Peptides against a protein of PDB entry 3EFO. Designs and how they scored, part 227

Target 1, 262 residues: chain A of PDB entry 3EFO
Amino acid sequence: SQLADLYKSCETDALINFFAKSAFKAVLHQPLKVIREILVNQTAHMLACYRKNCASPSAASQLILPDSMKVLPVYMNCLLKNCVLLSRPEISTDERAYQRQLVMTMGVADSQLFFYPQLLPIHTLDVKSTMLPAAVRCSESRLSEEGIFLLANGLHMFLWLGVSSPPELIQGIFNVPSFAHINTDMTLLPEVGNPYSQQLRMIMGIIQQKRPYSMKLTIVKQREQPEMVFRQFLVEDKGLYGGSSYVDFLCCVHKEICQLLN

## One batch from the design tools (peptide; made by RFdiffusion4, then SolubleMPNN)

Design b2_p28_8_s2 (from b2_p28_8, 11 letters changed)
Fold by OpenDDE base, seed 5:
Structure b2_p28_8_s2 (fold): chain B 262 residues (1-262), chain A 28 residues (1-28)
Amino acid sequence: as target 1 above (262 residues)
Amino acid sequence: SVSFYILVESDEGVERYKVENGELTKLP
């Protein structure tokens, strides 16, 4: 059917871009609560339509997604948790205004990265490979105390270090003997000159490529105060200021779909 | 807490996930 074909050809990244811009425009004229409700309703309606008209017969208790929209819920949740739609006390009015304007001008690729950051396990780097490590899901559950992770969203870059990060990697990256010696006030990595350092810098360069803005680097130590800022970018987790986890959002969407179909 | 299954449908098959106790698990 034409409808089935439509869902197969759906471009989630384009949809998110559209929804983001639409929502951010609406902020000027509508209450945030209403905007968020509209976004949830739109998501539920799209999926309810699929369930009703396209999905294979299944139990009503199941949530059914077309493959093309597999990541739509997670991105939608990220949008809903953005400081523009979900105001946070730690975010200034100016910062919210700035982010709003940025997103309004973002292309599809930029908005995708902005809402769902790239999180790379740097501790798994093969110095003999020029390939980027495979990204992991943006959740605390994917971090490890022994790991080092690079997070980027097109505007910010974080290098997160576990409390038990390998000393050899710390030495390789920072040229210091231990985790305790890392200066988190640094915004640039030292040019140590070893293969690992060079590869990391290369990776950072690749991530920076084709981005309109230079990403500020923040070094974050696990269990230190600045980690709280970093955790806000773990978008699949529950937000500190009312944002849902990805799983909770799925439950919400599922419930709404059921209501629409009953 | 809500418990349910998630099915992701494609022409190549169906991926199954389980939501239970606030956790999402991919099923074989």
Scores: peptide ipSAE 0.499, ipTM 0.925, DockQ to the pose 0.909
Fold by OpenDDE base, seed 1:
Structure b2_p28_8_s2 (fold): chain B 262 residues (1-262), chain A 28 residues (1-28)
Amino acid sequence: as target 1 above (262 residues)
Amino acid sequence: SVSFYILVESDEGVERYKVENGELTKLP
């Protein structure tokens, strides 16, 4: 059917870009609560339509997604949790205005990374390989106290260090003997010159080269106060100021679809 | 807590996931 073909050809990243710009434009004329409700309703209606007209017969208790929209819910949740649509006390009015304007001009690729950051386990780096490590899901559950992770969203870059991160890696990156000696006020990594340091710098360079804006580097130690800022970029987790986890959002969407179809 | 399955349909087949106890798990 024509409808089935439309779902197959759907590009989620383009849809998210469209929804983001539409919502951010609406902020000027509508309450944030209303905008968020519209986005949730649109998501539910699209998926309900698929369930009704395109999906294979299955139990009503199941949530069915076309492959083309596999990641639509997670990106939609990220959009809903963005500081432009969900005001947070730690974000200034100027910062919200800045992000709003940036997104209004972003292309599809830039907005995708902006809403869902890339999180890389750099403690697994093979210094003999030119390949980037595989990204992990943006959730605290994917972090390790023994790990070191690099997060980038096109505007910011974070280097997160677990409290039990390997001393040899700390020495390799920072040229200091232990976790406690790391200076988190620095915005540039030292040029230590060993293979691991060079590899990390190369990775950071690759990430930066693909983005139109220069990303500021923030060093984050686990369990220190600045980690709270970093955690806001773990977009699949529950937000501190009313934002849902990805799983909770899936439950919400599922319930709404059921209500639409029954 | 809410528990349900998620099916992702494609021409190549169906991927299955489970939502249970606030966690999402991919099924074989």
Scores: peptide ipSAE 0.506, ipTM 0.926, DockQ to the pose 0.919
Fold by OpenDDE base, seed 2:
Structure b2_p28_8_s2 (fold): chain B 262 residues (1-262), chain A 28 residues (1-28)
Amino acid sequence: as target 1 above (262 residues)
Amino acid sequence: SVSFYILVESDEGVERYKVENGELTKLP
């Protein structure tokens, strides 16, 4: 059907870019609560329409997604959790204004990375490979105390180190003997010169390539204060300021779809 | 907690996921 073809051709990244810009424009004229409700409603309506007209017959208890919109909910949740759309006093007007302006000028690729960061398990790096490590989902559940992870969203770059991260990797990256010796005030990695260090630097370079902004590097030790900031970029988890986890959002969308179709 | 299945449909088939106890699991 024509409608089925439409859903197959849907580009989630383009949709998110559109929704983000539309929502951020609406902030000037509509209450944040209304904007958030509209976004959720639009998501539910799109998916309800698919279920009604395109999806294979299934139990009402199931959430049905076309493949083209597989990641729409997670991106939508990230959008909803953005500081621009949150009504929290802890968020400064300056921060809201800044992020609003940034997103309003972002292309599809930039906004995709902005809303859903790239999280790379650096501790699994193969120094003999030219390939980047496979990104993991942005959730605390994907972190490990023994791991080292690089997170980037086009604006910020974080190197997160577990409390039990391998000393040999710490030595390789920072040229210090242990986790305790890592200086988190540094914004640049030392040029240690070993293969692991070179590979990490290469990865960071690749991530920085073609990005409109130079990403500042923040070194984050697990269980230290800066980790709180880092965790805000684990977008699939519950947000600090009341934003839903991805799973919770899925439940919300599912419920709304059911209400629309019943 | 809410428990339900997620089906992702494509021309190549259907991927199945389960939402249970606040966790999302991909099913084989």
Scores: peptide ipSAE 0.514, ipTM 0.928, DockQ to the pose 0.910
Fold by OpenDDE base, seed 3:
Structure b2_p28_8_s2 (fold): chain B 262 residues (1-262), chain A 28 residues (1-28)
Amino acid sequence: as target 1 above (262 residues)
Amino acid sequence: SVSFYILVESDEGVERYKVENGELTKLP
């Protein structure tokens, strides 16, 4: 059917870009609560339509997604949790306005990265390989106290260090003997010159490539106060200020679809 | 507490996930 073909050809990243710009434009003339409700409703209606017209017969208790929209819910949740749509006390009005304007000008690739950051386990780097480590899901559950992670969303870059991160890696990156000696006020990594340091710098360079904005590096130690800022970018987790976890959002969407179809 | 399955349909087949106890798991 034409409808089935439409769903198969759907590009989630393009949809998210569209929804983001539409929502961010609507902020100027509609309450945030209404905008968020509209986004959820649109998500549910699209998926309900698929369930009704395109999906294979299955139990009503199941959530069915076309492959083209596999990641639509997670990105939609990220959009809903963005500071433009979900105000946070720590975010100034100016910052919100700035982010809104930025997104309004973003292309599909940029907006995708902006809403769902890239989180890389750099502690797993093989200095003999030129391959980038595979990104992990943006959740605290994917972090390790023994690990070191690089997060980037096109605007910000964070280097997160677990409290038990290997001293040899710390030495390799920062040229200091221990976690305690790392200076988190620095926005640049030292020129240590060893293979690991060079590899990390290369990765950072690759991430920065083709991005319209220069990302400043923030070094974050686990359990220190600045980590709270970092945690805000773990978009699949429950937010501090009313944002749902990805799983909670899935439940919400599922419930709404059921309501639409019953 | 909500528990349900997620099915992702494609021409290649169906991927299955489970939502249970606030966790999402991919099924083999």
Scores: peptide ipSAE 0.510, ipTM 0.926, DockQ to the pose 0.914

Design b2_p28_8_s3 (from b2_p28_8, 12 letters changed)
Fold by OpenDDE base, seed 1:
Structure b2_p28_8_s3 (fold): chain B 262 residues (1-262), chain A 28 residues (1-28)
Amino acid sequence: as target 1 above (262 residues)
Amino acid sequence: SVEFYIIVESDEGNEYYKVENGKLTKLP
């Protein structure tokens, strides 16, 4: 059907960019609560329409997504959790205004990375390979105390180190004997010169090359206070300021779809 | 207890997930 073809051709990244800019423009003349409700309703209606008109027959208790919209819910939840759409007093007006203006000028690729960061398990790097490691989902459940992860969202870059990170990797990256000796005040990795260090720097360079803004590097140790900032970029987890986890959002959307179709 | 299942439909085949105890899991 024509409608089925429309869903197959849908570009979720473009939709998210559109929804983000539309919502951020609406902030100037509509209450935040209303804007959030509209976004949730739009998500539910799009998926309900698919369920009703395009999806294969299935039990009503199931959530059905077309492949083209596989990541729509997670990106929508990220948008809903953005500081621009939150009314928490802990978020400064300046920060909200800054992020709003940034997103309003972002292209599709930039906004995609901004709302859902790239999280790379660099402890698995093969120094003999030219391929980037496969990204993992942005959740604490995907981190490991024995691992080292690089996170980038186009504006910020974080190097997260587990408390049990391999000493040989720490030595290779920082030229220090242990986790405790890592200086988290540095914004640049030292020029150690070994293959692992060179490979990591290459990866960071590749990530930076595709972005319009220079990303400042922040070194983060697990269980130290600055880790709280890093955790805010694990967008699939529950937000600090009342935002839902991805799973909770899926439950919400599923319930809304059922209500629309009953 | 499984709360609900998720089906991602495509011409190349379907993917299946479950939401159980607040966790999303991909099924074989």
Scores: peptide ipSAE 0.605, ipTM 0.944, DockQ to the pose 0.809
Fold by OpenDDE base, seed 2:
Structure b2_p28_8_s3 (fold): chain B 262 residues (1-262), chain A 28 residues (1-28)
Amino acid sequence: as target 1 above (262 residues)
Amino acid sequence: SVEFYIIVESDEGNEYYKVENGKLTKLP
């Protein structure tokens, strides 16, 4: 059907970019609560329409997504959890204004990365491979105390180290003997010169390529206070300032769809 | 207990997920 074709041709990244800019523009003249409700409503309506008109017959208790919108909910939740759309007093007006302006000028690719960061398991690097490690979902559940992860969203770059990170990797990256010796105040990795260090630097370089802004590197040790900042970028988890987890958002969308169709 | 299932439909086949105890799991 024509409608089915429409859903198949949908580009979620472009849609999210549109929704983000629309919402961030609306912030100037509409209450945040209303904007958030509209976004959720639009998400539910789009998916309800698919369920009603395009989806294969299924139990009403199921959430059905076209493949083209597979990641729509997660990105929408990320948008909803952005500081621009949150009315928490802990978030400065300057930060809201800054991020608003940034997103308003972002292209589709930039906004996609901005709302959903890349999280790379650096501890799994194969120094003999030129391929980037496969990104993992941005959730604490994907982290490991034995792991080292690189996170980037186009504006910030974090190197997260588990408390039990391999000493050999720590030595390879930082040229220090242990986790405790890592200086988290550094914003640049030392040029150690070994294959692992070179590979990591290459990866960081690739990530930085074609980004409009130079990403500042922040070294984060697990269980240290700065880790809280890092965790804010684990966008699938519950937000620090009241934002829902991805799973919770899915439940919310599912319920709303059911209400629309029943 | 499973709260609900998620079906991602495509011409190449469907993917199936479950939401259980606040966790999303991809089904084989």
Scores: peptide ipSAE 0.609, ipTM 0.945, DockQ to the pose 0.812
Fold by OpenDDE base, seed 4:
Structure b2_p28_8_s3 (fold): chain B 262 residues (1-262), chain A 28 residues (1-28)
Amino acid sequence: as target 1 above (262 residues)
Amino acid sequence: SVEFYIIVESDEGNEYYKVENGKLTKLP
């Protein structure tokens, strides 16, 4: 059917870009609560329509997604959790204005990366490979105390180090003997010159490539206060300012769809 | 207990997930 074909051809990244820009434009003349409700409603209606008209027969208790929209909910949740759409006094007006303006000028690829960062397990790097490590889901559950992770969203870059990260890797990256010796005030990695350091720098270069903004590097140690900032970019987790986790959002969408169809 | 299942439909085959105790898990 034409409708089924339409869903199969949907590009989630383009949809999110559209929703983001439309929502951020609406902020100027609509209450934030209304905007959030509209976004959730639109998501639910799109998926309800698929369930009703395109999906294979299944129990009503199940959430059915076309593959083309597999990541729509997670991106939508990220959008809903963005500071521009949150009514929190802890978020400055300047920050809201800044991010709103940034997103309004972003292309599809930029907004995709902005809303859902790349999280790369650096501790698994193969120095003999030119391939980027496979990104993991942006959740604390995917982090490891023994691991080192690089996070990038097109605007910020974080290097997160677990409390039990390998000393040899720490030495390779920072040229210091241990985790405790890492200076988190630095914004540039030292030129250590070993293969691991070179590989990491290469990866960082690739990530920076084709991005319109230069990403400042922030070094983050697990369990230190600055980690709280880093955790804000673990977008599948609960937000610091009351945003839902990805799972919670899925539950919300599922319930809304059920209400629409039953 | 399982709250609900998620089916991702594709021409190449479906993927199955479960939401249980606030956790999303991919099924074999």
Scores: peptide ipSAE 0.599, ipTM 0.944, DockQ to the pose 0.811
Fold by OpenDDE base, seed 5:
Parts: sequence; C-alpha cells; structure tokens
Structure b2_p28_8_s3 (fold): chain B 262 residues (1-262), chain A 28 residues (1-28)
Amino acid sequence: as target 1 above (262 residues)
Amino acid sequence: SVEFYIIVESDEGNEYYKVENGKLTKLP
C-alpha cells in the first residue's frame, strides 16, 4: 500500500530533527509539559497508524515497528530527556538556551549524533584494521570495568576508562603504567606514537571530521566524580533529572498505542 | 515475566525483541 511505502521510506533522523526544532520553538509559547505530551502522542499516533494499517497481523500485546522507525522511540526519548524540554532547577537557563540555539541550527546528521551519541569500544580496536569499531548502545549495561570507551555527541568527546582497564592499553594511550596514574585534567591525548595510540587518534579525528563544532576531550575514570557527567550521555538509561530509560519509554509508548487502538 | 514483545518488520525479515523485567532483549 501507499501508506506502507511511506513508512518504509521514512527517515527517522529527519523526523527527529523536525520534532526537535518544532519542540524547541514551541518552548517559547507552550508549557514544557504540553510539549512533552505532544511528542509522546505524536510518536504513539505514528506507530498506532502503522499497527492499524500496515503491520502484519499479530497479537495486540506486541509492539510493532517498521524497520525505518526502529530507532524512532529511542531518539524520541532522547529528545524528551534533553535539558531544553526538562524543567529542572539544576539546569541553568543559559545551558538551556545554549542547547536550544544549537539544535535549532543543526542539520539532520548533527542532531542525530547530538541526541544519540556514538559510544565506541576502544579496547576492542584492531590496530591492523582501518575500520572503526562498531558502536554500542548508550547504556551503562554496555560498559565494562575492563573496557575503554569513546563517547562523542558532536559537542563533547569523552574517553571513559574502566577501573580494570588493561594496563597495556593505558600505557599505549597515556604512557603511564596504571589506571591510577591517568591524569583526568588533560584535554589532549599524549603523542605516544605506538600503533594503538595512533589509531585512537585517527578515530578521534574521523569523529571530529565534518562536525561543525570542535569537541573538547574529557577523560573520565570510572567511579570518579566526572563520571556522573559522562553518565548523562548514556541516553538509554534512566535520566538523572527524571527522564525515562529507553525501556520505560517503550512501555509508555506501547501502552499509549494500545489505548489508541482499543 | 515478559511484559511484551517487540517486532521490527522489514522486507528482509523481522527482528524480535522482548521486554522483561525492565530489560530489552533481542531474540534469535
């Protein structure tokens, strides 16, 4: 059907960009609560329409997504959890205004990365490969104490190190003997010169490439204070300021779809 | 207990997930 074809051709990243800009414009004349409700409602309606008109027959208890919208819920949840749409006293007005203006000028690719960061398992790098490591889901559940991860959202770059990160990798990256010796005050990686260090720098360069903003590097050691900031970018987890986890959001959307169809 | 299942539909085949105890798991 024509409608089915429409869903197949849907570009989630474009939709999120549109919804983000629309919502961020609306904050000037609508309550945040209303804006959030509208976004959830729009998400539910789009998916309910698919379920009703396009989806294959299945149990009503199931959530059905077209492949083109596979990541729509997670991005929508990220949007909903953005500081611009949250009324929290912990978030400064300046920060809210800053992010609002940034997103209002972002292209589709930029906003996609902004709302859902790239989280790369650096500890799995193959120095003989020119391929970037596959990104993992932005959740604490995907981290490991033995791992080293690079997170980037187009504005910030974090290098997260587990407490049990391999000493050889630490040596390779920082030229120090252990996790404890890593200086988290540095904003640049040292020029160690070994293949691993070079590859990491290359990856960072690739990530920075074609981004409109220069990303400042923050080195984060697990269980230290700066990790709290880093965790805010694990967007699939429950937000510090009351935002839902991805799973919780899925449940919410599912329930709303059921209500719309029943 | 499983709260609900998720089906991602595509012309190339479907992906299946389950939500159970607040966790999302991809099914084979």
Scores: peptide ipSAE 0.598, ipTM 0.944, DockQ to the pose 0.810

Design b2_p28_8_s4 (from b2_p28_8, 9 letters changed)
Fold by OpenDDE base, seed 1:
Structure b2_p28_8_s4 (fold): chain B 262 residues (1-262), chain A 28 residues (1-28)
Amino acid sequence: as target 1 above (262 residues)
Amino acid sequence: SESFEILVESDEGTERYRVENGELTKLP
């Protein structure tokens, strides 16, 4: 059907860019609560329409997504959790204004990375390979106390180190003997010159290329105070300021679809 | 929390996931 073909051709990244800019424009003349409700309703309606007209027969207890919209819910939840759409007093007006302005000028690729960061397991690097490590889901559940992870969202770059990070990797990256000796005030990695350090620098360079902004590097130690800032970028987890986890959002969308179809 | 399955449909087939106990897992 024509409708089925439309869903197959859908580009989620373009949709998210559109929804983000539309919502961020709407904040100037509509209540935040209304904007959030509209976004959720639009998501539910699109998926309800698919289930009704395009999806294979399935149990009502199942949530059905077309492949083209596989990641639509997670991006939508990230949008809903953005500070621009939250009315928390802890969020400064300046921060809201800044992020709003940034997103309003972002292209499709930039907004995709902005709303859902890349999280790379650096501790798994093969120094003999030119391939980037496979990204993991942006959740605390994917971190390891023995791991080292690089997170980037186009504006910020974080190097997160578990409390039990391998000493040999710490030595390779920072040229210090242990986790405790790492200086988190640095914004640049030292030029140690070993293969691992060189590989990490190469990866960081690849991530930085074609981005409109130079990403500042922040070194984050697990269980130290600055880790709280890092955790805000684990977008699939429950937000600090009342935002839902991805799983909770899926439940919400599923319920709304059922209500629309029953 | 709710428990349910998620189906992702494509021309190549259907991927299956499960939401249970606040976790999302991919099914074989």
Scores: peptide ipSAE 0.597, ipTM 0.945, DockQ to the pose 0.897
Fold by OpenDDE base, seed 5:
Structure b2_p28_8_s4 (fold): chain B 262 residues (1-262), chain A 28 residues (1-28)
Amino acid sequence: as target 1 above (262 residues)
Amino acid sequence: SESFEILVESDEGTERYRVENGELTKLP
């Protein structure tokens, strides 16, 4: 059907860019609560329409997504959790204004990365490979105390180190003997010159490529205070300022779809 | 927490997931 073809051709990254800009424009003349409700309703309506008109027969207890919209819910949740759409006193007006302006000027690729960061397991790098490691889901559940992860969202870059990170990797990256010796005040990695360090720098360079802004690097040690800032970028987890986890959002969307179709 | 399955449909087939106890798991 024509409708089925439409869903197949749907570009989630373009949709999220559109929804983000639309919502951020609406902030100027509509209550935040209303804007959030509209976004949820739009998501539910699109998926309800798919279920009703395009999806294969299935139990009402199931949530059905077309592949083209597989990541729509997670991105939508990220949008809903953005500081621009949150009415929290902990978020400064300047920060909201800044992020609003940034997103309003972002292209599709930039907004996609902005809302859902890349989280790369650096500790799994093969120094003989030129391939980037596969990104993992942005959740604490994907982190490891023995791991080292690089997170980037087009504006910020974080290098997160588990408390039990391998000393050999720490030595390779920072030229220090242990986790305790890592200086988190550094904004640049030292040029150690070994293959691992070179590969990490290459990866960072690739991530920085084609980005309109130079990403500031922050070194983050697990269980230290700055980790709280890092955790805010684990967008699939429950938000610090009232945002839902991805799973909770899925439940919400599923419920809304059921209500629309009953 | 609500428990349900998620189906992701494509021309190549259907991927299945389960939401249970606040966790998302891919099904074989």
Scores: peptide ipSAE 0.597, ipTM 0.945, DockQ to the pose 0.896
Fold by OpenDDE base, seed 4:
Structure b2_p28_8_s4 (fold): chain B 262 residues (1-262), chain A 28 residues (1-28)
Amino acid sequence: as target 1 above (262 residues)
Amino acid sequence: SESFEILVESDEGTERYRVENGELTKLP
């Protein structure tokens, strides 16, 4: 059917860009609570329509998504958890204004990366390969104490180090003997010159490539206070300022769809 | 936490996931 074809051709990244800009524009004349409700309702209505008209027969207890919208819920949740749409006193007005203006000017690719960061397992790098490591889901559950991860969202870049990160990698990256010796005040990696360091720098360069803004590097040690800032970018987890986890959001959407169809 | 399955439908088939105990897992 024409409707089925429409869902198959849906571009989630474009939709998120549209929803983000629409919501961020609406912030100027509508309460944040209303905006969030509208976004959730729109998501639920789109998916309810799919279930009603396009989806294969299934149990009412199941959530059904077309492949084209597989990542729509996660991105929508990220949008809902953005500081622009949160009315928390801990978030400065300046920060809200800044991010709002940034997103309003972002293209589809920029907004996609902004709302859902790339999280790369750097500790798995093959120095013989020029390929980027496969990104993992932005959740603490995907981190490991033995791992080193690079996170980037187009504006910020974080290098997260587990407490049990391999000393050889630490030395390779920072030219220090251990985790304890890493200076987290550094915003640039030292020029160590070994293959691993060079590859990491190359990866960072690739990530920075074609981005409109230069990403500042923040070094983050696991279990140190600055890790809290890093965790804000683990967007699938529960938000620091009351935002839902991805799983919680899925539950919410599922319930909303059921209500619409029952 | 609520438990339910997620079906992702494509022309190539259907992927199955499970939400249980606050976790999302891919089913074979």
Scores: peptide ipSAE 0.589, ipTM 0.944, DockQ to the pose 0.895
Fold by OpenDDE base, seed 2:
Order: sequence, then structure tokens, then C-alpha cells
Structure b2_p28_8_s4 (fold): chain B 262 residues (1-262), chain A 28 residues (1-28)
Amino acid sequence: as target 1 above (262 residues)
Amino acid sequence: SESFEILVESDEGTERYRVENGELTKLP
């Protein structure tokens, strides 16, 4: 059907860019609560329409997505959890204004990375390979105390280290003997010169390439204060300021679709 | 938490997931 073709051709990244800019524009004229409701409703309506007109027969207990919108819910949740759309006193007006302005000027690729960061397991690097490690989902469940992860969203870069990170990797990256010796005030990695260090630098370079902004590196030790900031970028988890986890959002969307169709 | 299945449909087939106990799991 024509409608089915439309859903197949849908580009989620473009949609999210559109929704983000639309919502961020609306912030100037509408209450945040209304904007959030509209975004959720739009998501539910789009998916309800698919279920009604395009989807294969299924039980009411199932949520059905076209492949083109597979990641729509997760991105939408990230948008909803953005500080611009949150009415929390802990979020400064300046921060809201800043992020609003940034997103309003972002292209599709930039906004995609901004809302859903790239999280790379650096501890799995093969120094003999030129390939980047496969990104993992942005959730605490994907972290490990033995792991080292690089997170980037186009604006910020974090190097997260588990409390049990391998000493050999720590030595390779920082030229220090242990986790305890890592200086988190550093914003640049030392030029250690070993293959692992070089590979990490290469990866960081690749991530920085074609980005309009220079990403500042923040080194984060697990269980230290800066980790709280890092965790805010684990966008699939529950937000610091009460935003839903991805799973919770899926439940919400599912319920709303059911309400629309029943 | 609510438990349900998620179906992702494509021309190549259908991927299946389960939401249960606040977790999302890909089904075989």
C-alpha cells in the first residue's frame, strides 16, 4: 500500500531532527507539559496508524514497529528527557537556552549523535585492527567495572574507567600504575606512544572528525563525583531529573497506542 | 512493570523483543 511505502521510506533520524526543532521552537510559545504531551501523542499516533493500516495481524499485547522506526522511541525518549523540555529548577535557564540554540542549528547527523551518544568499549580494542569497536547501548547495564568506555555526543567526550579496569590498559593510556593514580583533572590523554594509546587517539580523532565543535575530554572514574555527569548521557536509563528509561517509555507508548485503537 | 512483546517488521522478516520486568530482551 501507499501508506506502507511511506513507513518504509521513513528516516527516523530526520524525524527526530524535525521533532526536536519543532519542540524547541514551541518552547517559546507553549507550556513544556503540552509540548511533551504532543510529542508522545505524535509518536503514538504514528505507530497506531501503522498498526491499523500496515502491520501484520497481531495480539493487542504486542507493540509493532516498522523497521524504519525501530529506534524512533528511543530517540523520542531522549528528546523528551532533554533539559530544554524539562521543567526542573535544577536546570538553569542558561543551559536550556544554550542547548536549544545548539539543536536548532544541528543537521540530521549532528542531532542524532547529540540525542543518542556513541558509547564505545575501549577495553575491547584490537590494536591490530583499524576498525572501530562496535558501539554499545547507552545504559549502565552495558558498563562493567572491568571496562573502559569512551562516550561522545558531538559536544562532549568522556572516558569512563571502571574501578577494576585492567592495570595494563591504564598504564597504556595514562602511563600510571593503577586506577588510583589516574588524574581526572586531565583533559588530554598523555602521549604514551604505545600501540594501545595510539589506537585510542586514532579513535578519538575519528570521532572528532566532521564534528562542528571540538569535544572536550573528561576522564571519569567509576564511583567518583564526575560519574554522575557521565551517567546523564546513558540515555536509555532513567534520567536524573525523573525522565523515563527507554523501557518505561516503550510501556508508555504501548499503552497510548492501545488507547487509541481500542 | 508491564510485560509485552515488540515486533519490528521489515521486508526481510520480523524481529521480536520482549519487555519484562523493566528489561528489553531480543528474542530468537
Scores: peptide ipSAE 0.595, ipTM 0.944, DockQ to the pose 0.900

